# Designs tried in a protein design run: peptides against a protein of PDB entry 2Q3Z. Part 114

Target 1, 272 residues: chain A of PDB entry 2Q3Z
Amino acid sequence: YVLTQQGFIYQGSAKFIKNIPWNFGQFEDGILDICLILLDVNPKFLKNAGRDCSRRSSPVYVGRVVSGMVNCNDDQGVLLGRWDNNYGDGVSPMSWIGSVDILRRWKNHGCQRVKYGQCWVFAAVACTVLRCLGIPTRVVTNYNSAHDQNSNLLIEYFRNEFGEIQGDKSEMIWNFHCWVESWMTRPDLQPGYEGWQALDPTPQEKSEGTYCCGPVPVRAIKEGDLSTKYDAPFVFAEVNADVVDWIQQDDGSVHKSINRSLIVGLKISTKS
Target 2, 254 residues: chain A of PDB entry 2Q3Z as posed
Amino acid sequence: YVLTQQGFIYQGSAKFIKNIPWNFGQFQDGILDICLILLDVNPKFLKNAGRDCSRRSSPVYVGRVGSGMVNCNDDQGVLLGRWDNNYGDGVSPMSWIGSVDILRRWKNHGCQRVKYGQCWVFAAVACTVLRCLGIPTRVVTNYNSAHDSNLLIEYFRNSEMIWNFHCWVESWMTRPDLQPGYEGWQALDPTPQEKSEGTYCCGPVPVRAIKEGDLSTKYDAPFVFAEVNADVVDWIQKSINRSLIVGLKISTKS

## One batch from the design tools (peptide; made by RFdiffusion4, then SolubleMPNN)

Design b2_p19_1_s4 (from b2_p19_1, 14 letters changed)
Fold by OpenDDE base, seed 1:
Structure b2_p19_1_s4 (fold): chain B 272 residues (1-272), chain A 19 residues (1-19)
Amino acid sequence: as target 1 above (272 residues)
Amino acid sequence: KETYLGNPEFWEWLEKKLE
């Protein structure tokens, strides 16, 4: 999880699994230096360099910083997300074949955001950076399945009479989503939460004012301990949710349409 | 062209949020 530079990223759906080859390249020339630059331009370093540097011995702290810095939201981060199929002023997310080119472009252009990324690109770059910094990390792809109805979290969707989602609700379910898991101890938590920690660099929700997510123990998510830092409710919702669709009528009345439960039907982690 | 959208509605929302 640290030494492997070439691997695969899983995409598609639970029924139709696809993979793409990916060069993580954490040991290629200059990549470590770029990862250090990434740390040195993070908002916490700019605010208080001494405090930031003193905390870099903690994989919990570093993981959280990296999850925020892989996206360009709120900072001089690496990637700009885009999902509207209009990539003419940049590089299509689907065209990337490795993290090295992305990181080099970012650095060579004065830490200017690279256009463009989607979830697997964010995850792959985060994986490269974390591995480069000595944190065992893997890319994870979760595929949702409608077969299991035993989720503890409700996600509410408000739609108009035409089925269009109303408002800026982040409570959305992916057919598939990619993030990373990093192996670390959690001295900041009660015993038993050491091991794999979920981190999500795709900008979705703000955590403590920054578009970042985690680290949260995978065990906590499995056991339904949503009080565990960081961002357990959000990560839990990504993997297990009861979905309630509400229809808002023109008169302002709201009616429940469908109640369905979604669970992660298949989780695939990279070995390399 | 193949699109790797996990949820089109989510992606539209996210794009708007990131503007």
Scores: peptide ipSAE 0.033, ipTM 0.680, DockQ to the pose 0.094
Fold by OpenDDE base, seed 3:
Parts: structure tokens; C-alpha cells; sequence
Structure b2_p19_1_s4 (fold): chain B 272 residues (1-272), chain A 19 residues (1-19)
């Protein structure tokens, strides 16, 4: 996965899978240098350069840093997310065809956030950076991806007696969502959790105060071990959450109903 | 026309949260 510079990113829906070509370009001129700059401007480096540098040999540490730095939230990260179709002051997320241009723009403009990204753009840039740093990485697409805000493994909707959704929808299901999986050992965990680790650079929820996610062993997610670092409940919910309707009756009573019509999770990974 | 956006309501929520 480190050697492939060209690939595809899966998009669309579970019933209609689409892909786009993407140039990861991890070996193009100057890209490695940009990745190193990314590390040198991360908050942990700025706080304690010596400590940060001493930990860069750990793919666990680096993966988590990259997850946070690919988005510009909380730091001098690479991409600003936008989803409202107003991209006139930047580049439409749909216009990108590779990571190289994004990274070069970021660096050439003094590490200013690049406008704009969405999930596959975040994932693709993270994939490029991680590959540059020698970490085998692939982009993953999950269809019907759940966003669990409170880590209860449920997507909850409140409804009135007529089935109409009440209140603010704080938890929802994406048509698709992209993140990355990186291959690494996990010496910080019990034996057996080496292998693919999920990382999500799209800003969704804060992890230990920063918009980042992972690394978490894919095995832990599959086995339902939600105690393992990092962010296992969140990642688990993305692929396994149940949808629950809370139906409020006129008398004030609330009934819990599992919505089986909404199926969460269909994960596919790039093979290139 | 295919949209690359997730649930529009979610995106609006997310944007507000990230502000």
C-alpha cells in the first residue's frame, strides 16, 4: 500500500457504488518534505519538540497526529471542511483529483488551511501523508455510516405520536463516509491487536480535546472490544450502530422502537 | 444527479458544531 501512488476512492451509495480516480502521489517531489512540515507544526511539537520528535518512530503516535493535522480544526492543519455547496472562495471538494495539489497549496501558502475538503478528501490526504511516512495505508469507504455523538452505539431520533422527528438531529447517518486504515503494531495494547488500524481525519468528534480519531484496531471493532485505544466506541458506531426511535405519546410517555429499516454499515476498502 | 454530500441535515448540524 505504500508503493501505490494511483488509486480509487469509493463513493456513492450502497446500492450504487461509484469510484473516482485519485492520485495519492506520495513519492512526488517535495511531498515528503511537506509531510515533515506537517509534523513540525503540530500542537504536540509546538508544546514540546523534543518529546514529539522522540515519539515519531511510533506509527501509533504519528497516525494520531496525522489524523488531527489533516483537518485544520484546533491547529494549523491542512484542510477546511465544507458541505454547503458554497465553494466560491476556494476549490470545490469534488474538484480534487489528488492529494499532491492540496499538500503543495497548503505548504506554499504558509501552512494555511486549504479550502475545501469533505470526507474522501480528508481520507485521501491522510493516506498520502501516512504512506509518505512509511505507514501502509488504505482508504476505506463505509456506506450508511453512522455518526454517534454520545458514543452510546445508537443513532437516536425523537418522534412525536405521528412519527415526525422532533428536536435537533444531532446524530445521523451518512450516505457514505471515508477514513483510512493503517497497518501497524500496537505495543501500547495487549497482544493480538497488530494489523489494520482505523484512523479518521474528518472532523466529527473530539478525541482527548482534538478533532482526531484513532488509531483503533480493526480487530477490536470486529470483536466488539470497545475499551481499547483510541476511540473504539465511535468507530464501532460508524459501522454497527442501531437506529432507535423514541416515540413520545400525548400522555408524555416515551416508547423505544428499534428502526430496522435503516441498516448501518457497509465497509469496503481499496485494494490498490 | 449523484450527490457526494451525506445527509444534508447532518452536514448543516456538523457545520454548526464545528463553528
Amino acid sequence: as target 1 above (272 residues)
Amino acid sequence: KETYLGNPEFWEWLEKKLE
Scores: peptide ipSAE 0.038, ipTM 0.714, DockQ to the pose 0.107
Fold by OpenDDE base, seed 2:
Structure b2_p19_1_s4 (fold): chain B 272 residues (1-272), chain A 19 residues (1-19)
Amino acid sequence: as target 1 above (272 residues)
Amino acid sequence: KETYLGNPEFWEWLEKKLE
């Protein structure tokens, strides 16, 4: 989980699993230095360098910082997300074959955001950075499928009569999603939550004012302990939630259109 | 052409929100 530089990222769907080769390259020349630069340009460092540096001994703290800095939202982070298939002014997310090129481009252009990333790109870069920093990390792909209404969390989003999404809440539905899991102790939590922690660098929801997510114990998610920091409800919803699709009428009335339950169909993690 | 979008309309909305 630290030593592996070459691997695969899983994509597609539960029924049609795909993978791409990926060069994590955490030990390639200059990559560690770039990871340190990433830490030194994070908002917390810029606000109070001494405090930030003093907390870098905590993988919980570092993981959270990295989750925020892999995306360029709110800061000088690495990647700009784009999902509309208009990538002419950058690199298509589908074209990347490793984290090294991305990180080098970011650094070489004065920490300018790299165009473009999607979930697996964000996850892969985060994995590289965390591994560089000595945190055992793997990329996780979660495939969602419909199931019976038995989820613990309800996600609601609104559409107009034309199917256009309304509202300000990002209830994301994916065919698949990628994030990372990092191995760490959780001295900030009750005993038993050491082990794999979920972190999501894809910009989706703000956590404490920054587009970041986690770390949250995988165990907490499995056991339904949604009070556990950080961002347990959000991560839980990504893997297992009931989704209610509401249609807003012209008169302002809201009608339930579809009730869909999402459950983990299949979760695949990188080996070693 | 490969697509990785679970909900294209949502992504368009999200991109606008994140700008």
Scores: peptide ipSAE 0.030, ipTM 0.643, DockQ to the pose 0.117
Fold by OpenDDE base, seed 5:
Order: structure tokens, then C-alpha cells, then sequence
Structure b2_p19_1_s4 (fold): chain B 272 residues (1-272), chain A 19 residues (1-19)
């Protein structure tokens, strides 16, 4: 999970799984230096360099920093997300074939955000960075995933009488979503939560004021321990949420039309 | 258009958002 530089990113749907080749390239020339620059431009370092550096021995701390810095939200991070199919002023997320080009572009342009990324791009870059820093990491694809904006385990859709989706709800059902899992001990938690930790670098929700997510023990998610830091409720909702469709009438009345549980259809991890 | 994310409902939402 550290030594492999070539791999696959799984995409598609649970019924139609596909993959793309991906060059993680954590050992290519200059990549480690770029990863160190990423750490040195993070908000915590800029605020207090000594404190930040003293904590870099903790994969928990570093994982959380990397989760935040892979996206450019709130900082000088690497990637700008975009999902509206308007990529003319950058590179389409679908065009990337590896993390190396992205990281080099970021560094070579003075740590300016690279346009554009989506979930698998964020995850793959995070995987590269974490591996460079000696943290065993894999990309995870979860089919039938959910984005629960308020982490209440409910995704609600409003429809008019014609069945059209109403409002600007950011709570959505995805064909798939990608994040990373990193292997680490959790001395900050009760015993038993060592092992794979979920981290999500895709900017979805803020955690402690920054667009980052995790690390949270995969075990905690599996066991439903939502009190476990970091961001257990959010990650849990990504893999298990109830979907409710509402029909809103002109008179303001709301009727429940569909109630279904969104559960992980299939979870695939990259091999390393 | 190439579809990597979402479903018909997502695209309907996106179209509305982009109006």
C-alpha cells in the first residue's frame, strides 16, 4: 500500500463496474518534495510552524491535513472541484491519468489550484501524497453512495406535481463515490480502533471549519459508533442513508412518495 | 454528455441549478 505506483480507479455503477488505469507515482522525481511543500503551505503550518512540525509524526494529524489540502477550499490546496460539465478553462476531471501531472502543475504554478477534480481525482491525489509520506493508503470506491449535507442520515428530495425536482438541495445520490483509507494506529481513541481509517478529500462538508474529512476508523463505521472522531456521522451517511422523496403541492402540503434505504451496494479497494 | 456521477434526478437538479 506504499510501494505500488500504478493502479486502477474503479468507477461506473454497481451493475456495470469499470476501471481506469492511474499513475500514483509517489516515487517519481520531485513528488516527495511537492508533498512536503503541501505540508509547508497548510494553514496550521502558516499559523504555527513549530507546532505543526511537531505533530507530523502522527499519521492521524497528517492524514487530516492532507484531506484538507488536496482540495483548494479554504487554503492553497491542490484541486478545484467542478461537476457542471463546464471545464473549458481547465482540464476535464475525466482527462487525468495520474496524480503526478496534477501535483507538478500545482507546484509549478506557485501552488495555484488545479482545474479540475472530482471524487476519484481527489482520492487518487490524496493516496499519492499519503503514500509519499509513508502512510499505507488505498483508494476506495463505494457504489450507491450518498452525500448527506446535514449528516442526519436522510436525503430528501422535493418534487412538484409533475415529478420535477425542486430546490437546490445538495444532498444527492451518486452512482459512486471515491475516498481513501489509510492504515494507522489511533492512540487518540479507545483501544481497538487501529487499522483502516477513512479520509475523504472531496470538498463536501466542513469539519472543524475546514473542508476535510476523517480520519475515522472503518471499524467504527461498521459498528455504528458515530461518536468516534473524526466525522463518523458524515462518513456513515455516505454508506448508509435513508432516501425520502416528497411531493409538495401548491397549497404547501407535503406528501411522502418514496422511502428507501441507501446502502452500500459494493465497496472496492485498490490493491497495493 | 458523459455521465460519471449521479442519476437522472441529479442531472435534473444540476440543470435547474445552472439556470
Amino acid sequence: as target 1 above (272 residues)
Amino acid sequence: KETYLGNPEFWEWLEKKLE
Scores: peptide ipSAE 0.030, ipTM 0.591, DockQ to the pose 0.120

Design b2_p19_2_s1 (from b2_p19_2, 11 letters changed)
Fold by OpenDDE base, seed 4:
Structure b2_p19_2_s1 (fold): chain B 272 residues (1-272), chain A 19 residues (1-19)
Amino acid sequence: as target 1 above (272 residues)
Amino acid sequence: KQQEENDLRTQYPVGSEPP
C-alpha cells in the first residue's frame, strides 16, 4: 500500500467488472517533490504557512488537504474533472495510464490544472500523493455508487405515470466510482476508528466549503455512525443509499416507492 | 473495440447509455 508502484483499478459495471493497470509511480524521480509542491500551494498554506506546516504530521489533516488538492476546484489543484466526452482541448480521462505524467504536467505547467480526469484518475493521483507522503493508501471502486446531493441518504428519482425519469437527474448512481482508503489513526475521534479511512478527491460535494471528502473511518460507514467526521453521511450514501421513486399520479399526487431493482453499492478494495 | 473499452471505463449514470 506504500511500496507498490503498479496496480490495478477496477472499472466497468457491477455486471461487467473490468480492471486496468495503473502506474502509481510514487517513487519515480521528482514525484515526492511534486507532492510537496502540492502541499505548498494548498489554500491553508497560502493562508498561514506556519499553521499548515505544523499540521502536516497529521495524516488526517494531510489526507483532507490532498483530497481537496487533487481536484482543481477551489484551488490550484491537479485535475479538472469532465464527464461530457468533450476532451479535445486536453487529454481524455481514459488515456491516462499512470499518475506520474499527470503530476509532472501539473508541476511543469506552473501548477495549472490538468485536463481531464474522472473518478479513477482523481483517486489514482490521490493514491500516489498519499503514498508519497507515507500514508498507506489503496484505490477503491464502488459499483452502483450513489451521489447524494441533499444529504438524506436517498437517491430520489422523479417519475411520471409511465415510470420515466423526470427532471434534471441531479441525484444519480454512477455505474462505478473510485476513491481512496488510507490507513491512519484518528486521535480526533473516539477510540476504535483507527484503520482504513475513506477519502474522495473527485469533486462531488463540498465539505466545509471545499470540494474535498473525508477522511472518514471505514468502520464508521460500516457501522452507520454518521456523526463521525468527515463527511460520513455522504460516504455512507455512496455505498448504502436507498433508491426512492417519486411517481407522479394522474391526479397530481406523488407516490413514494422504494426501488429495489437499483441496489447501491458494491465496493471493491484493491490489494495493491 | 476502442468504443467498447471507453464505455467500460467512463462514468455514467446507471440507467443511461454510456457516452
Scores: peptide ipSAE 0.380, ipTM 0.828, DockQ to the pose 0.581
Fold by OpenDDE base, seed 5:
Structure b2_p19_2_s1 (fold): chain B 272 residues (1-272), chain A 19 residues (1-19)
Amino acid sequence: as target 1 above (272 residues)
Amino acid sequence: KQQEENDLRTQYPVGSEPP
């Protein structure tokens, strides 16, 4: 989880699982220096360098900083996300084969955001950075991954009497979504939450005003303990949200229907 | 073939066509 520089990332769908090789390259020349630059340009360092540096001994703190800095939202972060198939002014997310080129481009262009990434690119870069900083980390893929926007642990669709979805889908289920899990102790929590911690660097929702997510104990998610910091309800919903259809009739009546055909969450953890 | 490969590698909302 720290020493391996090459691995696989799972993609596709629940029915058609695909994997791609990925070069994490955490020990390639200059990568450690780039990871240190990433820490030194984070908003917390810029606000108070001494305080930020004093907290870098905590993998909890560092993990949360890295989660925020891998995306360029709200800071000088690494990657800009895009999902609309318009990549002509950058690099297609599908073109990347490793984290090293992305990190080098970011640094060489004065810490300007790299265009473009999707979830696996964000996760892979985060994995590289965390491994480089000595934190055991793996990429995970979740099929039928929910994005809950209103923190109610539901994915809600509004439909007409014919079953057609009304308006733009605010909430969604991804065919797949990737994030990382990092191994760390959690002295900031009650005993028993040491181990794998979920971190999501893809900019989906703000946490404490910044597009970051985690760390949250995988155990807490598994046991449904949504009180644990950080962002337990959001991560829980990614893997466990229920799907509800609100069917509106012409007379203005609304029927609530549980959508049992859309099962959220099928998580695969990588070994490397 | 390339389009099919992209369909498997790209994120998209369930219920939508891959880009």
Scores: peptide ipSAE 0.380, ipTM 0.832, DockQ to the pose 0.560
Fold by OpenDDE base, seed 3:
Structure b2_p19_2_s1 (fold): chain B 272 residues (1-272), chain A 19 residues (1-19)
Amino acid sequence: as target 1 above (272 residues)
Amino acid sequence: KQQEENDLRTQYPVGSEPP
């Protein structure tokens, strides 16, 4: 997980699984230095350098910082996300074949955000950075991945009598979503939560005021322990949310229906 | 074919048409 520089990232849909090759390149020239710059421009360092540096021995702390810094939301982070197919003023997310070019571009442009990324790009860059910092990390893909915005563990659709989705469509399910899992001890938790920890660098929801997610024990998600820091309810919902349709009739009545055709979550972990 | 390939390599909301 630390030594592998080339791997595959899973994409596509639950019905049509696809993979792409990816060069993580954590040992390429200058990449470690760029990862250290990433740490030195993080908001916690800027607020209190001594405190930030004293905590860098903790993979829990570093993982959370990296999760926030891989996206450019709220900080001098690496990547700007875009999903509207308008990439003409940057690089299409689909054009990237490795993390090294992204990190070098970011550093060489004065830590200006790189355009553009989607989930697998965020995850891959985070994987590179974490591996570079000595944290065993892998990219994971979740098909039919839920984005719960109100922490109720549901994806709720409002529909008219014809089944058409109404409203702002705030909650949604991605065809696929990628994040990372990192191996670390959790001395900040009760015993038994060491091992793989989920971290999500894609800016989906704020955690403690910053677009970051995790680390949360994979075991906690599996066991349904939503009290474990960090962001257990959100990550749990990505893989386990129920889908509910609120169907409005012409008479103004609303019918609640459990959508059994939309099954959330099919997680695949990489072996590299 | 190119559109189908792009659909498999980009994120989109389930239930929406892929870009």
Scores: peptide ipSAE 0.378, ipTM 0.826, DockQ to the pose 0.580
Fold by OpenDDE base, seed 1:
Structure b2_p19_2_s1 (fold): chain B 272 residues (1-272), chain A 19 residues (1-19)
Amino acid sequence: as target 1 above (272 residues)
Amino acid sequence: KQQEENDLRTQYPVGSEPP
């Protein structure tokens, strides 16, 4: 989880699982220096360098910083996300074969955001950075991954009498989503939450005003302890949300229906 | 072949067509 420089990332769908090779390259020339630059341009360092540096011995603190800095939202972060199939002014997310080129491009262009990434690109870059900093980390893929926007642990669809989805479809289920899990102790929590911690660098929801997510103990998610910092409800919903249809009738009445055909969450982790 | 591979590699909402 620290020493491996090459691995696989799982993509596709629950029915059609695909994997691709990925070069994490955490020991390649100059990559450690780039990871240190990433830390030195983070908003917390710019606000108070001494305080930021004093906390870099904490994997919890560093993990949360990296989660925020791998995306370019709110800061001088690494990647700009795009999902509309219009990549002509950059690099298609599907063209990347490793983290090294992305990190080098970012640094060589004065820490300007790299275009473009999707979830596995964000996760893979985060994995490289965390491994480079000595934190055991793996990429995780979740099929049928929910994005809950209102923190009610539901994916809600509004439908007309014909079953057609109405509105902007703000809440949705991804075919797949990737994030990382890092191994660390949690001295900031009650005993028993050491081990794998979920971190999500894809900009989905703001946490404490920044597009970042985690670390949250995988155990807390499994046990349903949604009070556990950080971002337990959101990560829980990605894997466990129920799907509800609100069906409006012609007479203006609304019927609630549980959608049993859309099963959220099928998580797989890598061994490399 | 390349289009099919791209469809499996890109993210999209469940129930929608891949780009």
Scores: peptide ipSAE 0.381, ipTM 0.828, DockQ to the pose 0.577

Design b2_p19_2_s2 (from b2_p19_2, 11 letters changed)
Fold by OpenDDE base, seed 5:
Parts: C-alpha cells; sequence; structure tokens
Structure b2_p19_2_s2 (fold): chain B 272 residues (1-272), chain A 19 residues (1-19)
C-alpha cells in the first residue's frame, strides 16, 4: 500500500463497473516536500505551530488534517470540487491521470486551489499524501453512495401522488463515491478498533466545523457502532442508509414508504 | 461509445441523467 505508485480506481455504476488507471506517484521527486507544505499551511499549524507539529506523530491527527486539506473548503487546500459539467476555466475532473500533476500545480501556484476535482480525484490525492507520510492507504469506491445531510441515517424523497420527486433534492444517492481507508492504531478508542480507518476528503459535510471526515474504524461501521470518532453516523449512512419516500396525496395526507428498489452501498476496496 | 464512457466517469445523482 505504501510502496505501490500505480493502481486502479473504480468508477461507473453498480450495474456497470468501470476502472481507470491512476498514478499515485508518492515517491516522485518533490512530492514528499509538497505533502509537508500541505501540513505547514493547515489551519491548526497557522494557529499553533508547536502544538500541530507535536501531534504529527499521530496518524489519527494527520489523517484528519489531510482529509480537510485535500479539499480547498475552509482553508488553502488542494482541490476545488465541481459537478455541473462546466469546467472551461480549469481542468475537467475526468482529465486527471494521476495525483502528481495536481499536487505540483497546487504548490507551483502558491498553494491556490486546483480546478477541478470530483470524489475519485479527492480520494486519489489523499491516498498519495497519506502514503507519502508513511500511512498505508487505499482508495475505496462505494456504488449507490448515500449523502445524508440531516444525520438521520435516511435518504428521504418527497413524491407526489404519481410518484414524481418534488422539491429540491437536498439528500441524494451518488452513482458512485470514492474515499480512502488508512491502516492505523486507534489508541484514542477502545481496544479492537485498530486496522482500516475510513477518511473522506470530498467536501460533503462539516465535521467539528471543517469539511473533513474521519478517521473512523471500518470495523465500527460494519458493526454499527455509531459512537466512535470520527463521523461514524455519516460514513455509516454512505453505505447503509435506508431510502424513504414521502408520498403526498391530493387530500394533503402524507404516506411513508420504504423504497426497496434503491439499495444503498456496494463497497469495493482496492488491493493496490 | 464516447458518451457511454463519459457517463461512467463522472458523479451524478441516482435517478438523474448523467451530465
Amino acid sequence: as target 1 above (272 residues)
Amino acid sequence: KKEEEENLRTQYPVGSEPP
């Protein structure tokens, strides 16, 4: 995991799985230096350099910092996300073939945000950075990935009497979503939560005021232990949310229906 | 073939048409 520089990222849909080659390039010239710059421009370092540096021996702390710094939300992070198919003032997310060019562009432009990324780009850059810092990391793809915005572990659709979706789709299911899993001990948790930890660098929800997510033990998600730090309910919902339809009738009554046709979560972990 | 390949390489909400 730390030593592999080339790999594949899974995309597409649950019905039509696709992969793309990706150059992580964690050992290419200057990439480690860029990763150190990323740490040195993070908000915690700028607030108290001595405290930040003293905590860099913790992969839990570093993982959380990297999750926040790979996106440019709230800080001088690496990537700006965009999903509206209008990429003319930057690079299309689909054009990237590796993390190295992205990181070099970020550094060379004075740590200005790189345009643009989507989930797999965020995940791939985070994977590169974490590997550079000696943390075993892999990219994960989840098909039919839920984005729960109100922390109720549900994806809720409002429908009219004809079954048509009404109103603004605040909550959604992505065709696919990517994040990373990193191997680390969790001395901050009860025994048994060492191993793979989920981290999500795509700016979806704020965690403790910052667009970051994790680390959370993969075991905790599997066992449904939502009390574990960090962001267990959100990550759990990505892979396990139930879909509910609120059907409004002509008389103004609302009927709750469980949508059994939309199955959330099909997770694929890469070996490299 | 190109449209199908592009549709598989971007994120979009389930139930929506790919951009």
Scores: peptide ipSAE 0.413, ipTM 0.843, DockQ to the pose 0.563
Fold by OpenDDE base, seed 2:
Structure b2_p19_2_s2 (fold): chain B 272 residues (1-272), chain A 19 residues (1-19)
Amino acid sequence: as target 1 above (272 residues)
Amino acid sequence: KKEEEENLRTQYPVGSEPP
């Protein structure tokens, strides 16, 4: 997990699983230096360099910083996300074949955000950075991945009497979503939560005011311990949310229906 | 073939058409 520089990332859908090769390249020339720059431009360092540096021995702290810095939201982070198929002023997310070019472009352009990424690009870059910093990390793909925006563990659709979705689909289920899992101890938690920790660098929701997510013990998610920091409810919902349809009738009445056709969550962890 | 390959390599909301 630390030594592997080339691997695969799973994409597609639950029914049509696909993988792509990816060069993580954590040991390529200059990549470690770029990872250190990433740490040195993070908001916590800029606020108090001594405090930030003193905490870099904690993989929990570093993981959370990296989760925030891989995206350019709120800071001088690496990647700008885009999902509308308009990539003419940058690089299509589908064009990337590795993390190295992305990181080099970011650094060489004065830490200017690289256009563009989607979830697997964010996850892959985070994986590279974390591995470079000595944290065992793997990319994870979750099919039918929920984005819960209101922390109620539900994906809610509003429908008319004909079953047609009304209004903006603020909450959604992605065909697939990628994040990373990193191996670390959790001295900040009760015993038993050491091991794989989920971190999500794709800017989906703010955590403590920053677009970052985790680390949260994979065990906590599996056991349904939503009190466990960080961001357990959000990560839990990504893999376990229920889908609810709110159907409005002509008389103004609203009916709640559980949508059993939309099954959230099918997580695949990579071996490399 | 290219469109099918692209459809498998990009994110989109379930229930929406791939871009």
Scores: peptide ipSAE 0.416, ipTM 0.844, DockQ to the pose 0.566
Fold by OpenDDE base, seed 3:
Structure b2_p19_2_s2 (fold): chain B 272 residues (1-272), chain A 19 residues (1-19)
Amino acid sequence: as target 1 above (272 residues)
Amino acid sequence: KKEEEENLRTQYPVGSEPP
C-alpha cells in the first residue's frame, strides 16, 4: 500500500463497474514537503502549533487532520468540490490522472484551493498524503453510497402520488462514492479496533465543526458499533442505510414505504 | 455509448439523469 505509486480507482455504477488508472506519486520529488506544508497550515496548528506537533505521532490524529485538509471547506485545504458540470473556471474532476499535479498546484498557488474535485479525487489525494506520512492507505469505492444528513441511518424521499420525488432532495444516494481506508492502531478505543480505518475527505457532513470524517474502524461499521469514534453513524449509513419513501396522496395522507429497489452499499477495496 | 461512458466517470444522484 505505502510503496505502490500507481493504481486503479473504481468508478461507474453497481451495474457498470469501471476503473481508471491513477498516479498517487507519494515518492515523487517535493510531495513529502507539500504534505508537511498541509499539516503546517491546518487549523489546529494555527491555533496551537506545539499541541498540534506533539500529536503528529498519532496516525489517528494525523488521519483526521488530513481528512479535513484535503477539502478546502473551513480551512486552506487542497480541493474544492463541484458536481454541477460547470468546470470552465478550473479543471474538470475527470481530467485529473494523479495526485501530484493537484498537490503541486495547491502549493505553488500559495495553498489556494484547486478547482475541482469529486469524491475519487479527494480520496486519491488523501491516499497520497497519508502514504507520504507513512500510513498504509487504500482507496475504497462504494456503489449506491448513501449520504445521510440527519443521522437517522435512513435515506428518506418524499414522493407525490405519481412517485415523483418532491422537495429539495436533501438526502441522496450517489451512484458511487470514494473514500480511503488506513491501517492504524486505535489506542483511544477498546481492544480489537486496530486495523483498517475509514476516512472520508469529501466534504459531506461536519464532524466536530469541520468537514472531515473518521477515522472509524471498519470493524465497528461491520459490527454496527455506532458509538465508536469518529463518525461511525455517518459511515455506517453510507454502506447500510435503509431507503424510505414518504408517499403523499392527494387527500394529504402520507404513507411510509420501504424502498426495496434501492439497495445501499456495495463496497470495493483496492489491493494497491 | 460515449455519453454513457462519460456518465460512468462522474458522481450523480441515483435516480437522476447523468449530466
Scores: peptide ipSAE 0.416, ipTM 0.840, DockQ to the pose 0.568
Fold by OpenDDE base, seed 1:
Structure b2_p19_2_s2 (fold): chain B 272 residues (1-272), chain A 19 residues (1-19)
Amino acid sequence: as target 1 above (272 residues)
Amino acid sequence: KKEEEENLRTQYPVGSEPP
């Protein structure tokens, strides 16, 4: 998890699983220096350098900083996300074959955001940075991954009498989503939550005012302990949300239907 | 083959056409 520089990332759909090779390259020349620059331009360092540096011995603290800095939202972060298939002013997310080129581009352009990334690109760059900093980390893929926007642990669709979705899809299920899991102790939590911690660098929802997510114990998600910091309800919903259809009838009545055909969550953890 | 391969390598909402 720390020593491997080459690996695979899972993509596609639950029905059609695909993998791609990825060069994480955490030991390539200059990559450690770039990871240190990433820490030195984070908002917490800029606000209070001494306090930030004193906390860098904590993988919990560093993991949360990295999840925020891999995306360019709110800060001088690495990647700009885009999902509308309009990549002509940058690099297509599908063109990347490793983290090294992305990190070098970011540094060489004065820490200007790199265009563009999607979830696996964010996750892979975060994995490289965390491994470079000595934190055992793996990329995780979740098929049929839910994005809950209102923290009710549901994906809700509003439909007309014909079953057609009405309005903008605020809540959604991705064909797949990637994030990372990092191995660390959790001295800030009750005993038993050491081990794999989920971190999500894709800018989906704000956590404490910043586009970041985690760390949250994988055990807490499995056991349904939603009070566990950080961001347990959101990560729980990604893998466990129920789907509800609100069907409007011609008479103005609304019928609630549980959608049992859409099963949220099929998580695959990588071994390399 | 290339289009099918690209469709499997991008994110999209379930129930939507891949871009």
Scores: peptide ipSAE 0.418, ipTM 0.844, DockQ to the pose 0.575

